# Designs tried in a protein design run: peptides against a protein of PDB entry 6NYY. Part 48

Target 1, 212 residues: chain A of PDB entry 6NYY
Amino acid sequence: KHFEQAIERVIGGLEKKTQVLQPEEKKTVAYHEAGHAVAGWYLEHADPLLKVSIIPRGKGLGYAQYLPKEQYLYTKEQLLDRMCMTLGGRVSEEIFFGRITTGAQDDLRKVTQSAYAQIVQFGMNEKVGQISFDLPRQGDMVLEKPYSEATARLIDDEVRILINDAYKRTVALLTEKKADVEKVALLLLEKEVLDKNDMVELLGPRPFAEKS
Target 2, 212 residues: chain A of PDB entry 6NYY as posed
Amino acid sequence: KHFEQAIERVIGGLEKKTQVLQPEEKKTVAYHQAGHAVAGWYLEHADPLLKVSIIPRGKGLGYAQYLPKEQYLYTKEQLLDRMCMTLGGRVSEEIFFGRITTGAQDDLRKVTQSAYAQIVQFGMNEKVGQISFDLPRQGDMVLEKPYSEATARLIDDEVRILINDAYKRTVALLTEKKADVEKVALLLLEKEVLDKNDMVELLGPRPFAEKS

## One batch from the design tools (peptide; aimed at target 1 I11 H32 D107)

Design b2_p24_8_s2 (made by RFdiffusion4, then SolubleMPNN; from b2_p24_8, 10 letters changed)
Fold by OpenDDE base, seed 1:
Structure b2_p24_8_s2 (fold): chain B 212 residues (1-212), chain A 24 residues (1-24)
Amino acid sequence: as target 1 above (212 residues)
Amino acid sequence: EEEKLLEEAKKYVESMREVFSSTY
């Protein structure tokens, strides 16, 4: 209990009990978090969902918590599924509301960072090739890019392609699982917090064996 | 105790690299 609350505080910040979301905002958050939860449930290489919450904390309106694997090496497929899970909130909003909100800003940042890292650090793109460049850290003077402007454009294009592919994959998945997203969202609106057991009761067992 | 719990929670969350917090 106290440790879980501490984790929640670290993840989400302090409960802003004073931040009353409007019913429509709370609905948007519920479907957003349901998108993350369902995407993570049905993606093989996504981390197992532990908890999903629509209780506002800190600057966040909701969150999905996953059990990370002690993994130091990630495959391209794993990174793609993680990108899809990260896009699940935005995609859910699109599917259910036909509109996008600012709520996905941090998700998009994470996806963008992952895509750039895959292409320019991990050499995971065939067009860009087996290259590894240090991405400018926050505060590093933008040293001259060790590559041409043509290479920079190629990188930017391939990043967009990768993100778009992840987005399309997520759209396909959550469209197929639309009823499951709805179930999770509705239950979130009722309970505000769901755990893995709630998800199993609602969706059935996760179709992928939990790699211990 | 609360600080230690918060530090352990921070380490745990840091180990949990991808908390998808939708910061709205």
Scores: peptide ipSAE 0.032, ipTM 0.610, DockQ to the pose 0.532
OpenDDE base, seeds 2, 3, 4, 5: peptide ipSAE 0.024, 0.032, 0.029, 0.045; ipTM 0.527, 0.582, 0.600, 0.633; seeds 4, 5 fail the geometry check

Design b2_p24_8_s3 (made by RFdiffusion4, then SolubleMPNN; from b2_p24_8, 9 letters changed)
Fold by OpenDDE base, seed 2:
Order: sequence, then C-alpha cells, then structure tokens
Structure b2_p24_8_s3 (fold): chain B 212 residues (1-212), chain A 24 residues (1-24)
Amino acid sequence: as target 1 above (212 residues)
Amino acid sequence: EEEKLLEEAKKYVESLKEVFYSTY
C-alpha cells in the first residue's frame, strides 16, 4: 500500500486535494481516461492497462498507467496502435461531448512526436522514403534542415495524414466500443481509480494475450 | 523509510515506458 502510493506520487505527483474539479470537468476527465483505457484494451499492440485514475495530481487531472513490454524494436503497426491509444482520450471527448478540450495537449504532443519520428527518423513513410535525421531537441537552435522546403512540406503533409489515420481508426474503435467506454467512465466516477481487475470484471478479459 | 520508498518508486516508474497523463 505504501509502495503503491509512492508510485502514484511519482507518476502523478502530489495529490491536489485542494483542487476540486467541477462535476462537469470530472465527468470530462472520466470519459477522457475511459477512452484511453478502452482503446488500450482493444488494440492488439497497445500496452496492457495497469491503472487508470481520475484523482487530480500535480501532473494532471487523470492518468492511465500501462505496463510497458520489454521491447526494443517497434513495427509501424505497433506505433500506430500506440498512437490510437494516445488519442483515445481526445476521441472519447468528441464521441460523448461533441467537443474537444485542452486535456489532450500532452497526448497530442506525444502523437505529433511519434508521427514525425516515424517519418523522418525511422523511414516508415513510403512517400518521404528511407530518410533519417535528428529532430531538433527542445531548445536546440533550428539547424538548417538537411532537406528542401518541398521535402519539408511533404513531411508535414504526411505527418498530418498519419495522425488523421490514427484518429479515424480510434474513432471507429471507440464508436464500436462506445458502451464499454461509458461503463468505464461511470465506474471511474464512482471509484476514481480502476485497476486491471476492475477492467476485467467490467469488460471481460482483454482480447489479446499479454505477451509476457 | 519514506525516502527509500520514493526512490524505489522512482526507479520503478522510470522503468515504465509509458504513462499517459491527462493534463488538464
């Protein structure tokens, strides 16, 4: 129990017991996190969900914790599923509320970074081709791009296509699983924290065997 | 003892590749 609390503190920061979310905000967070949880549950290459919480902490209003696999090489398909899982919160908000919030900022940052990395570091885009260059790190001077402006535009276009494809895939998935997202969200509103066992009780066993 | 638990928790979390935060 003490160790679990320590983990939560490390992951989320200190509980902001003073940060009382309005009921509507709490509802938004619950559905957002439910979107992540359900997307991860039904995507083959997503990491298994360990815990999902809507208790506000220093780093965010909610979080979904996943158990990473010891994997060093990622396929394009695996990266796509990870992108979809990351978009699950935003997509859930769109499906249930018909609006998007600022809550997905970190998710979008991660998705954007992943998409650029796939195209310009891993050579995973057929149009851009087998190129690899270092993305500017945060704070690095924008070094002269080793490619033409035309190539830069192509990269930007293909990044948007990749993200949009992941988004559409996530919309399709969470629309199909809309009832499950609702179940998870409602249970989150009741318990504030769910673990893998709660998810199994609610949704049944995860369709994909955990690659141990 | 709390510091030790926190350090162990930090090491554990660092071993965790992906935590998705809803930053609102």
Scores: peptide ipSAE 0.056, ipTM 0.690, DockQ to the pose 0.539
OpenDDE base, seeds 1, 3, 4, 5: peptide ipSAE 0.050, 0.050, 0.045, 0.068; ipTM 0.691, 0.694, 0.686, 0.708; seeds 1, 5 fail the geometry check

Design b2_p24_8_s4 (made by RFdiffusion4, then SolubleMPNN; from b2_p24_8, 11 letters changed)
Fold by OpenDDE base, seed 1:
Structure b2_p24_8_s4 (fold): chain B 212 residues (1-212), chain A 24 residues (1-24)
Amino acid sequence: as target 1 above (212 residues)
Amino acid sequence: EEEKLLEEAKKYVESMKEVTYSTY
């Protein structure tokens, strides 16, 4: 109770502006963040949104905070929904502006890492099979891959397929929910910060039972 | 105790914060 209230106070706290964006840039960020927010709202296995902000801080122009799941095991479906949520910003930019920006670089990195992990660590791809290899850590000498170049190409192809499938799923979702993305984006431009209550007011209750 | 809770809450919230749009 007291800790939850403290969290709410922290989440509701005023963020300091560190950078002034041009109106067009701020608009892009708002729609990007709205894409994440709406995708997360309508994807069952996405993390519940706590806060979304378009107040720039350091190198970050948009921020989202999600309720951490004390989840140690993920299904392929759960990982897909998380990938879709992560792609929500890029997809929103495509839907609303017909262009993509560099802003999604961290999202794409996360999605790429997740896709590779699914295929080469978790054995979640039928073509690659039930394999588990350690992904090169940053700084480890590229040890010879324990698999052939043909297998490496297969992995790369299947990673692209997986990411593309997640992308298409996100496009379908945010196209269906385009009006909701617009509502969230416009409210973000007004308030700069939205919480879960703002999302409920805009979109209605999240259609999935809160996993306690 | 309240200050400690606030600090813990801040750490918790910061740990949950993801940059979803980045500058180049």
Scores: peptide ipSAE 0.274, ipTM 0.697, DockQ to the pose 0.273
OpenDDE base, seeds 2, 3, 4, 5: peptide ipSAE 0.037, 0.039, 0.044, 0.202; ipTM 0.635, 0.659, 0.632, 0.663; seed 2 fails the geometry check

## One batch from the design tools (peptide; aimed at target 1 H32 Y66 G103 D106)

Design b2_p25_1 (made by RFdiffusion4)
Pose (drawn by RFdiffusion4):
Structure b2_p25_1 (pose): chain A 212 residues (1-212), chain P 25 residues (1-25)
Amino acid sequence: as target 2 above (212 residues)
Amino acid sequence: MSLKMGDLNEPLDPEVEEIAEELGK
């Protein structure tokens, strides 16, 4: 047990128990984190889940703990299910509330960087073609693009087609599973954390083979 | 791997605000 609190502390950050939220904020954060939980539960190639919390941990209001699959060859489908898990947070607080918050900002930075990487860096697109470019990092102040402007116009169109296909796939997921999202978040308001075991108590066994 | 929810009292960066407005289109 003392080891599992260390794995979480290194990945997650400091865990602020006293930084309380308003009752209308905890209701939002729970529906946000349930989106990450349920979408990550029903998708095939998404990571196996360890723990979902609504307690503030580091630069965040909620926290989700995943077990990333050690694999060296990501396919096209295995990257869409990672995107449809990340976008699941904004989708759940949009189905239930209608209002969208600024809390999904870091969820959208991971979607954006995982879209440029498929199109620009890998060869995962038809319109741009099988062309690889050295995509700049965050600490790399980009001087000029290694391609034209009409190509940049072609890239940012395809990123919009890619994320809005990931968005619609997840809206079609958390409406079919709308009641299961509400089951998860109502326990998150009661018990501020959920292990894997009490998610099996809610949702039954996960319907995919998972190696632990 | 981990995922977090950001602060509700902070504005979005412009790059992310544009992307957030384009979702569902």

Design b2_p25_1_s1 (made by RFdiffusion4, then SolubleMPNN; from b2_p25_1, 12 letters changed)
Fold by OpenDDE base, seed 3:
Structure b2_p25_1_s1 (fold): chain B 212 residues (1-212), chain A 25 residues (1-25)
Amino acid sequence: as target 1 above (212 residues)
Amino acid sequence: ASSFIGDLHEPFSPEIQEVLESLGK
């Protein structure tokens, strides 16, 4: 308890009890976080869920906490599942509300960065080929791209394709698991915070053996 | 180490907005 609270304070900041979400906003957050939680639950290469909360912390209105595996090398499949998990909130909002909110900004940024990294750093795209370039950091002088404008366009197109594929995969998954997303969202609205045990009670054991 | 997926209610940066538009979203 004390150690978990200390980690939560270091990473999530103090609970902003002063940010009272409107009921409709709180509902949106609950379904958004439920989307992340359920996607992570049913994706083999997603990190194990530790906690999901709709209590605002820092700059976030809700969060899902995961236990990352100590892994230095990632496969394309693992990166795809992580992208799908990250898109889970946005996809849940689309499925349940048919609308786009600004809540997914950080998620979309992470997905975009991951997609570019896969294509231009890790050489994981056959059309672009076995290339590896450093992505410009925020604030670095965009040095001349070490590739042609045609290659830049190809990269941008393949990034869009990859993100769209991850999005479609997430839509398919959360549509199949729509009832589970609803259950998690409703329980979040009741309890505000769920842990791994709550998820096991609600959805059953995660279908993937936690590699020790 | 724990990872957090946090949802920020900040407007999308122009760069992310362009990406979203390009995805037809």
Scores: peptide ipSAE 0.031, ipTM 0.575, DockQ to the pose 0.439
OpenDDE base, seeds 1, 2, 4, 5: peptide ipSAE 0.024, 0.022, 0.019, 0.020; ipTM 0.495, 0.488, 0.538, 0.504; seeds 1, 2, 4, 5 fail the geometry check

Design b2_p25_1_s2 (made by RFdiffusion4, then SolubleMPNN; from b2_p25_1, 10 letters changed)
Fold by OpenDDE base, seed 2:
Structure b2_p25_1_s2 (fold): chain B 212 residues (1-212), chain A 25 residues (1-25)
Amino acid sequence: as target 1 above (212 residues)
Amino acid sequence: GSSTIGDLHEPLSPEIQEILESLGK
């Protein structure tokens, strides 16, 4: 327990026990995190879930912690599943509440970044082609884009398509697994923290063999 | 500032991974 907490502190920052979420906010967080958790559970290339929590830590109101694979190379399929997992929170909110919260902003940013990276860095888009450009780092003056405005538009369009596809995939998944999302969310509201074992008890074993 | 629901999707350091593995996680 203490050791896990120490690791969690290192990873997630200090628990903000002082941040009392309103019941409705806590519910939103629970369903959001449940969305991540369930998406990750049923996506083949998602990282295994370690922990899901609705206890605020650092800047987050909740979190899902995954065990990343030691992997240097990612496939398009893996990146897609990661995108879907990342969208799981937002999608869950949409399915259950029909509203968008600011809680998913970081997730959307991550998904957007991933989509751009796939298209402009990894050359994973057939329309854009085999291009690799460094994405501007935060603070770098994007002086000159190494591509035309037409290419920029194409990139933007393809990024949107990719994100939308990931979103639709996530919607389909979490709609199918809606009952599971609700179960996880309700259990989160009760326990505030769930581990892998809780998820197994609730959902059954993850359908994908954990690549050891 | 709007609080975000932060997901720890960042790769854990190998050291942390080893620790988690040692914990049966």
Scores: peptide ipSAE 0.098, ipTM 0.583, DockQ to the pose 0.081
OpenDDE base, seeds 1, 3, 4, 5: peptide ipSAE 0.084, 0.087, 0.040, 0.027; ipTM 0.593, 0.587, 0.548, 0.541; seed 1 fails the geometry check

Design b2_p25_1_s3 (made by RFdiffusion4, then SolubleMPNN; from b2_p25_1, 13 letters changed)
Fold by OpenDDE base, seed 4:
Structure b2_p25_1_s3 (fold): chain B 212 residues (1-212), chain A 25 residues (1-25)
Amino acid sequence: as target 1 above (212 residues)
Amino acid sequence: MTQTIGDLHEPLSPEIQAVLDSLGK
């Protein structure tokens, strides 16, 4: 308990006990986090879920905590599943509320950054080819791109395609698992925090063998 | 090491916002 709380403080920041979410906001957060949790549960290459919480911490209103595998090399399929997991919150909001909140902006940023990294840094796109360029750092003047404007447009198009593919995959998954998302969201509204055992009780064992 | 995915309400940088806008997101 104490050690887990210490790790949670380091990762999520201090619980903002003073930040009381309105019931409707709390509901939105619950379904958002349930989307992340369920997407991660049913995606093979997603990291194992440790905890999901709708208690505000630091700059976030909720979070899903995962245990990443000690992995230094990622396949395109692994990165796609991670993108889908990251989109799970937004997709859940769309499925259940027909709206998108500002809470998903950080997730969209992460997905966008991942897509660009795959195409521009890792050479994982067949049309763009085996290129590796450093992405401009935040605050650096967009230095002259080491590639042509035509290549830049191609990169942007392929990034859009990749994000849309991840989005469609996530929509398909969470639509199929809609009842599971709702179960998790409702239990989050009751308990505010769920662990892996709660998820197993709700959804059954994760369908992918955790490499022990 | 653990990873956290959460809903941050911090405004996006103008550069990232421009990218998202261009992507229709």
Scores: peptide ipSAE 0.099, ipTM 0.623, DockQ to the pose 0.340
OpenDDE base, seeds 1, 2, 3, 5: peptide ipSAE 0.056, 0.083, 0.140, 0.044; ipTM 0.598, 0.647, 0.648, 0.578; seeds 1, 2, 3 fail the geometry check

Design b2_p25_1_s4 (made by RFdiffusion4, then SolubleMPNN; from b2_p25_1, 11 letters changed)
Fold by OpenDDE base, seed 1:
Structure b2_p25_1_s4 (fold): chain B 212 residues (1-212), chain A 25 residues (1-25)
Amino acid sequence: as target 1 above (212 residues)
Amino acid sequence: GSSTIGDLHEPLSPEIQEVLESLGK
């Protein structure tokens, strides 16, 4: 309990009890967070959901907290599912409201960063190839890109493809699980905070065994 | 400022962030 609160504080900041969201904004947050939660629930390689909240913290209006696995190596599949989970909020907003809010900006940034890392650092893209750009050493002015402009364009294109693939996967998933997203969102609006047990009660047990 | 709705995932490593910055991304 104390440890979780400490993590929440470090990651999410202090609860902004003074920030009063309008009902429609709170609804948007609830469906956004429900999207994250449900995506994480039904994606095999997503981290286990610990908590989902629509109580504003720091700069965030809501959050879904996951227990990161203590792993040093990530597969492409794991990174994809993580991307999908990260897109879950944005996709939920699209499915339920047909609009884009600024709320997903940080999620999109994270997804973009992950996509670039997969392609240029981890060599996970077949078209770009098994390349890993050396991390600029601290203090080395990366004066020149280690690749041509053609390669830069290819990287950008493949990043977009990867993000779009993750997006489409998330759309398919949350469309299939639309009723579950709504259930979670409605319960969030009622309780403001849900834990794993609430999710189990609402959706049933997560279909993937928690890999110990 | 525009508030965001965030998930509490671990950020990308600082090393990855530096790479992205170096790439102008």
Scores: peptide ipSAE 0.092, ipTM 0.627, DockQ to the pose 0.124
OpenDDE base, seeds 2, 3, 4, 5: peptide ipSAE 0.074, 0.094, 0.048, 0.062; ipTM 0.506, 0.615, 0.550, 0.616; seeds 2, 3 fail the geometry check

Design b2_p25_2 (made by RFdiffusion4)
Pose (drawn by RFdiffusion4):
Structure b2_p25_2 (pose): chain A 212 residues (1-212), chain P 25 residues (1-25)
Amino acid sequence: as target 2 above (212 residues)
Amino acid sequence: SEITEEELEKAMEEESDEYHSNFNF
């Protein structure tokens, strides 16, 4: 047990128990984290889940703890299920509320950087072609693009086609599983954390083979 | 509602006061 609190502390950050939220904020953060939990539960190539919390941890109001699959060859489907898991947070607080918040900002930086990487860096697109470019990092102040402007126009069109196909796939997921999202978040308001075991108590066994 | 290009640019260029998620990728 003392080891599992260390794995979480290094990955997650400091865990602020006293930084309380308003009752209308905790209702939002629970619906946001349940989106990550349920979409990560029903997708096939998404990571196995360890723990979901609504307690503020670091630069965040909620926290999700995943077990990333050690694999060296991501396919096209294995990266879409990682994107549909991340976008699941905004989708759940949009189905239930209608209002969208600024809390999905770091969820959207991962989706954007995992879309440029498929199109520009890998060869995962038809319109751009099988062309690889050295994509700048965050600490790399980009001087000029290694391609034209009409190509940049072609890339940012395809990123919008990619994310809004990941968005629609997840809206079609958390409406079919709308009642299961509400089961998860109502326990998150009661018990501020959920292990894997009490998610099996809610949702039954996960319907995919998972190696632990 | 769909995700727009203006939302992508805003998410990459600015910071907000609150973040609803924290996890590893």

Design b2_p25_2_s1 (made by RFdiffusion4, then SolubleMPNN; from b2_p25_2, 10 letters changed)
Fold by OpenDDE base, seed 2:
Structure b2_p25_2_s1 (fold): chain B 212 residues (1-212), chain A 25 residues (1-25)
Amino acid sequence: as target 1 above (212 residues)
Amino acid sequence: MEITDEELERALSEEFDKYYSNYNY
């Protein structure tokens, strides 16, 4: 609670209310965020949505906030659902607009990081095997990789496969739930901010019991 | 070692990024 409030204060303090998005951009953001929201709603292992907003803030034009689970151990399935949720924005843009924007950069970064972590840190890929290497921190000059170039290529290939699988899964989901994405996006355009209750009213109860 | 304000902000930002999907501009 205190941490969330602190984050909200930090984020709220960064509310640059001054960025006026063009209507088309605002629409894109709304559908992007709706994609995240709906993906999170219908994925069992996604974190529950707390808030979704298309009000520009210092870090972004819109955001979806999720309740963190006090969970330290994640299965491959759980990580996949999280990846799908993270891809929900990009996928929504593709479904509704037939185009992709730069807005998904952070999402793609997160998905990429997750995929690499799964493969090279958690040993979750059968081809690469049960290996665990520390990923270079942002800014660390990785001088030497502890694996061969062939392994590096294999890792890169398997990362792409994993991300593509998550992407396809998300496309299938949001295509199935396209009407729901539309409903959320339209309501976002009206209210600019939605909470969990708004989502329940709009979509019905989340199909999965909130593991609080 | 005292966590610098910058390190704290970074840590908070990283933690924030776990729970927020941001549409970048």
Scores: peptide ipSAE 0.189, ipTM 0.633, DockQ to the pose 0.079
OpenDDE base, seeds 1, 3, 4, 5: peptide ipSAE 0.010, 0.016, 0.011, 0.015; ipTM 0.465, 0.438, 0.430, 0.451; seeds 1, 3, 5 fail the geometry check

Design b2_p25_2_s2 (made by RFdiffusion4, then SolubleMPNN; from b2_p25_2, 7 letters changed)
Fold by OpenDDE base, seed 1:
Structure b2_p25_2_s2 (fold): chain B 212 residues (1-212), chain A 25 residues (1-25)
Amino acid sequence: as target 1 above (212 residues)
Amino acid sequence: MEITEEELEKALSEEFDKYYSNYNF
């Protein structure tokens, strides 16, 4: 209990019991979080889901908590699945409501940051090549860009492609699993918090063996 | 379904600016 609460505070922030969501907002959050949860469930390289909640915490209206792997090295495939999971909430809103809320903006930012890191720092793009550029830290004055404007444009283009690919993959997945997203969302509206066991009961066992 | 071009461009621009706004060219 205390350890779980500590992790929840780190990931989700402090519970804002004073923040009352309107029923329609609560519904949106439920489907958003269900999108993250279901995407994570059916993506092989996603981290195992521990908890999903629609109780407002910190800056978020809901969250999905995953078991952090003590993993310092990520493959391109792993990073793609993480991007898809991150897009799961946004895609769910699109599928069920035909609109995207401001809650999905932070997810897009995270995905964008990940895409830049993959291409610029990790050299994971074939067109850009095996490059690794140090990204300036906030506040550092960099006198010279480590690459040309042409390379910068290429990077931006490849970032866009990568994000779009992740988005399409997420759309395909959550469209296939639309009924599962709805089941999770509806159960969230009832229970407000789901754990791994709730997900197993609802969706069956996760199709990927948990690497011990 | 795709991320809207406008939203993606905004996100890219914001991230680009975050990392490169301090570059003196």
Scores: peptide ipSAE 0.021, ipTM 0.522, DockQ to the pose 0.107
OpenDDE base, seeds 2, 3, 4, 5: peptide ipSAE 0.021, 0.020, 0.021, 0.009; ipTM 0.467, 0.505, 0.566, 0.405; seeds 2, 4 fail the geometry check

Design b2_p25_2_s3 (made by RFdiffusion4, then SolubleMPNN; from b2_p25_2, 9 letters changed)
Fold by OpenDDE base, seed 1:
Structure b2_p25_2_s3 (fold): chain B 212 residues (1-212), chain A 25 residues (1-25)
Amino acid sequence: as target 1 above (212 residues)
Amino acid sequence: SLITDEELEKALSEEFDKYYSNYNY
């Protein structure tokens, strides 16, 4: 329910009031960032974790930093794992707190953006088909959509399906690794910043070889 | 990552503009 509402808000581009962070903010951030970190750790096509922090920086209350791969092309599998990693924070909040925060909606926005790109730009959706539409750039003149309203609805539906699939995958993963998320969160509360070595000590070596 | 409500509002507004406001309905 809360997840679906969050998706709808992000897709619609309308901010609505949700649960706000309270004095237990640091705890929420720790579990949120732990979700990102652990998802990234156990997803094959996710970028390697470099750092995870619950120290506020700029607009962020916490962050997980990854080493991006130098690549020009992304597969559906890579994009899916990236979506799952991005959902890791939200999913962790759901698993441990049974609630959502407004901060997690930024991750949903990013996931939504990726999903739309996959479907309407990259032609990666079988139901919509092998299509590629140029989206207007910010500041461009208002143009007619290159597709019908029926197609627009189909795209929106498939975006939701894709995000939901990524969400379910993330839920399954972080539920399996719930104890690991807890360990990371607790250590974050103690140290505020963790690096790759801390993660190795805590979780063991990442099960996927770093692509050189 | 978690962000403030103010930053979220800005981000959502930008996203809306990107996907919807630039089209004639």
Scores: peptide ipSAE 0.229, ipTM 0.698, DockQ to the pose 0.064
OpenDDE base, seeds 2, 3, 4, 5: peptide ipSAE 0.021, 0.021, 0.008, 0.019; ipTM 0.495, 0.533, 0.423, 0.517; seeds 2, 3, 5 fail the geometry check

Design b2_p25_2_s4 (made by RFdiffusion4, then SolubleMPNN; from b2_p25_2, 8 letters changed)
Fold by OpenDDE base, seed 4:
Structure b2_p25_2_s4 (fold): chain B 212 residues (1-212), chain A 25 residues (1-25)
Amino acid sequence: as target 1 above (212 residues)
Amino acid sequence: MEITQEELEKAMSEEFDKYYSNYNY
């Protein structure tokens, strides 16, 4: 309990119990968070879902919390599934509403950062090659790129391709699981907070064994 | 031109959005 609460504070910040969402906003948040939750549920290399909430917090109007793995090394496949999970909210909004809200902007930023890091820092792209450059921190100035303009263009292209692939994968998944996303969203609108047990009752057991 | 990491990420996200919009419309 104390550990989970500490993680919740790091991810979502403090609950803003005084913030009242309009019904349409609450609906949007519910489907957004349901998208994250369902994507994480059906992606093998995603972290196990711990909690999903549409109660507003310091950093957002809702969140999906996952059990952090004590993992320092990630494969390309693991990072792809994490990207898909991160895109789940945006994709859900697109599928159900035909529009994307500002709530998905931070998710897209995170995905973009991850894609860039995979290609530039981790050398996970064959076209760019096995390069590893230090990436600036968020807010740091990028003074000079340690590679040519041609390489920079190639990196930008491959980043876009990677994000697009993750997006398409997420669209395919959540389209297949559209009914599950709706079930989760509707239950969120009722309960405001769901845990792993609620998800199991609603969707059945997660199809992947959780590493103990 | 010196840019922040956040600006770079934003620019890349905007390019992605343009690409996706062109694909869907």
Scores: peptide ipSAE 0.032, ipTM 0.420, DockQ to the pose 0.059
OpenDDE base, seeds 1, 2, 3, 5: peptide ipSAE 0.020, 0.018, 0.022, 0.019; ipTM 0.444, 0.441, 0.520, 0.448; seed 2 fails the geometry check

Design b2_p25_3 (made by RFdiffusion4)
Pose (drawn by RFdiffusion4):
Structure b2_p25_3 (pose): chain A 212 residues (1-212), chain P 25 residues (1-25)
Amino acid sequence: as target 2 above (212 residues)
Amino acid sequence: SAFYSVNPEEEEEYKELEEKFLEPS
């Protein structure tokens, strides 16, 4: 047990128990984190889940703890299910509320960087072609693009097509599973954390083979 | 990992990035 609190502390950050939220904020954060939990539960190639919390941890209001699959060859489908898991947070607080918040900002930085990487860096696109470029990092102040402007126009169009196909795939997921999202978040308001076991108590066994 | 991050100082940046890559519902 003392080891599992260390794995979480290094990955997650400091866990602020006293930084309370308003009752209308905890209701939002729970529906946000349930989106990460349920979409990560029903998708095949998404990571196995360890723990979902609504307690503020570091630069965040909620926290999700995943077990990333050690694999060296991501396919096209294995990256879409990672995107459809990340976008699940904004989808759940949009189905239930209609209002969208600024809490999905770091969820969208990951989706954006995992779209440019498929199109620009890997060869996961038809319109751009099988062309690889050295994509700049965050600490790399980019001087000029290694390709034309019409190509940059072609890339940012395809990223929009890619994310809005990941968006629609998740909206079609958390409406079919709309009631299961509400089951998860109502326990998150009661018990501020959920292990894997009490998600099996809610949702039954996960319907995919998972290696632990 | 996944976080729910709220920051008013970066709200305009998020709206701009949202309008660039996400379509309104």

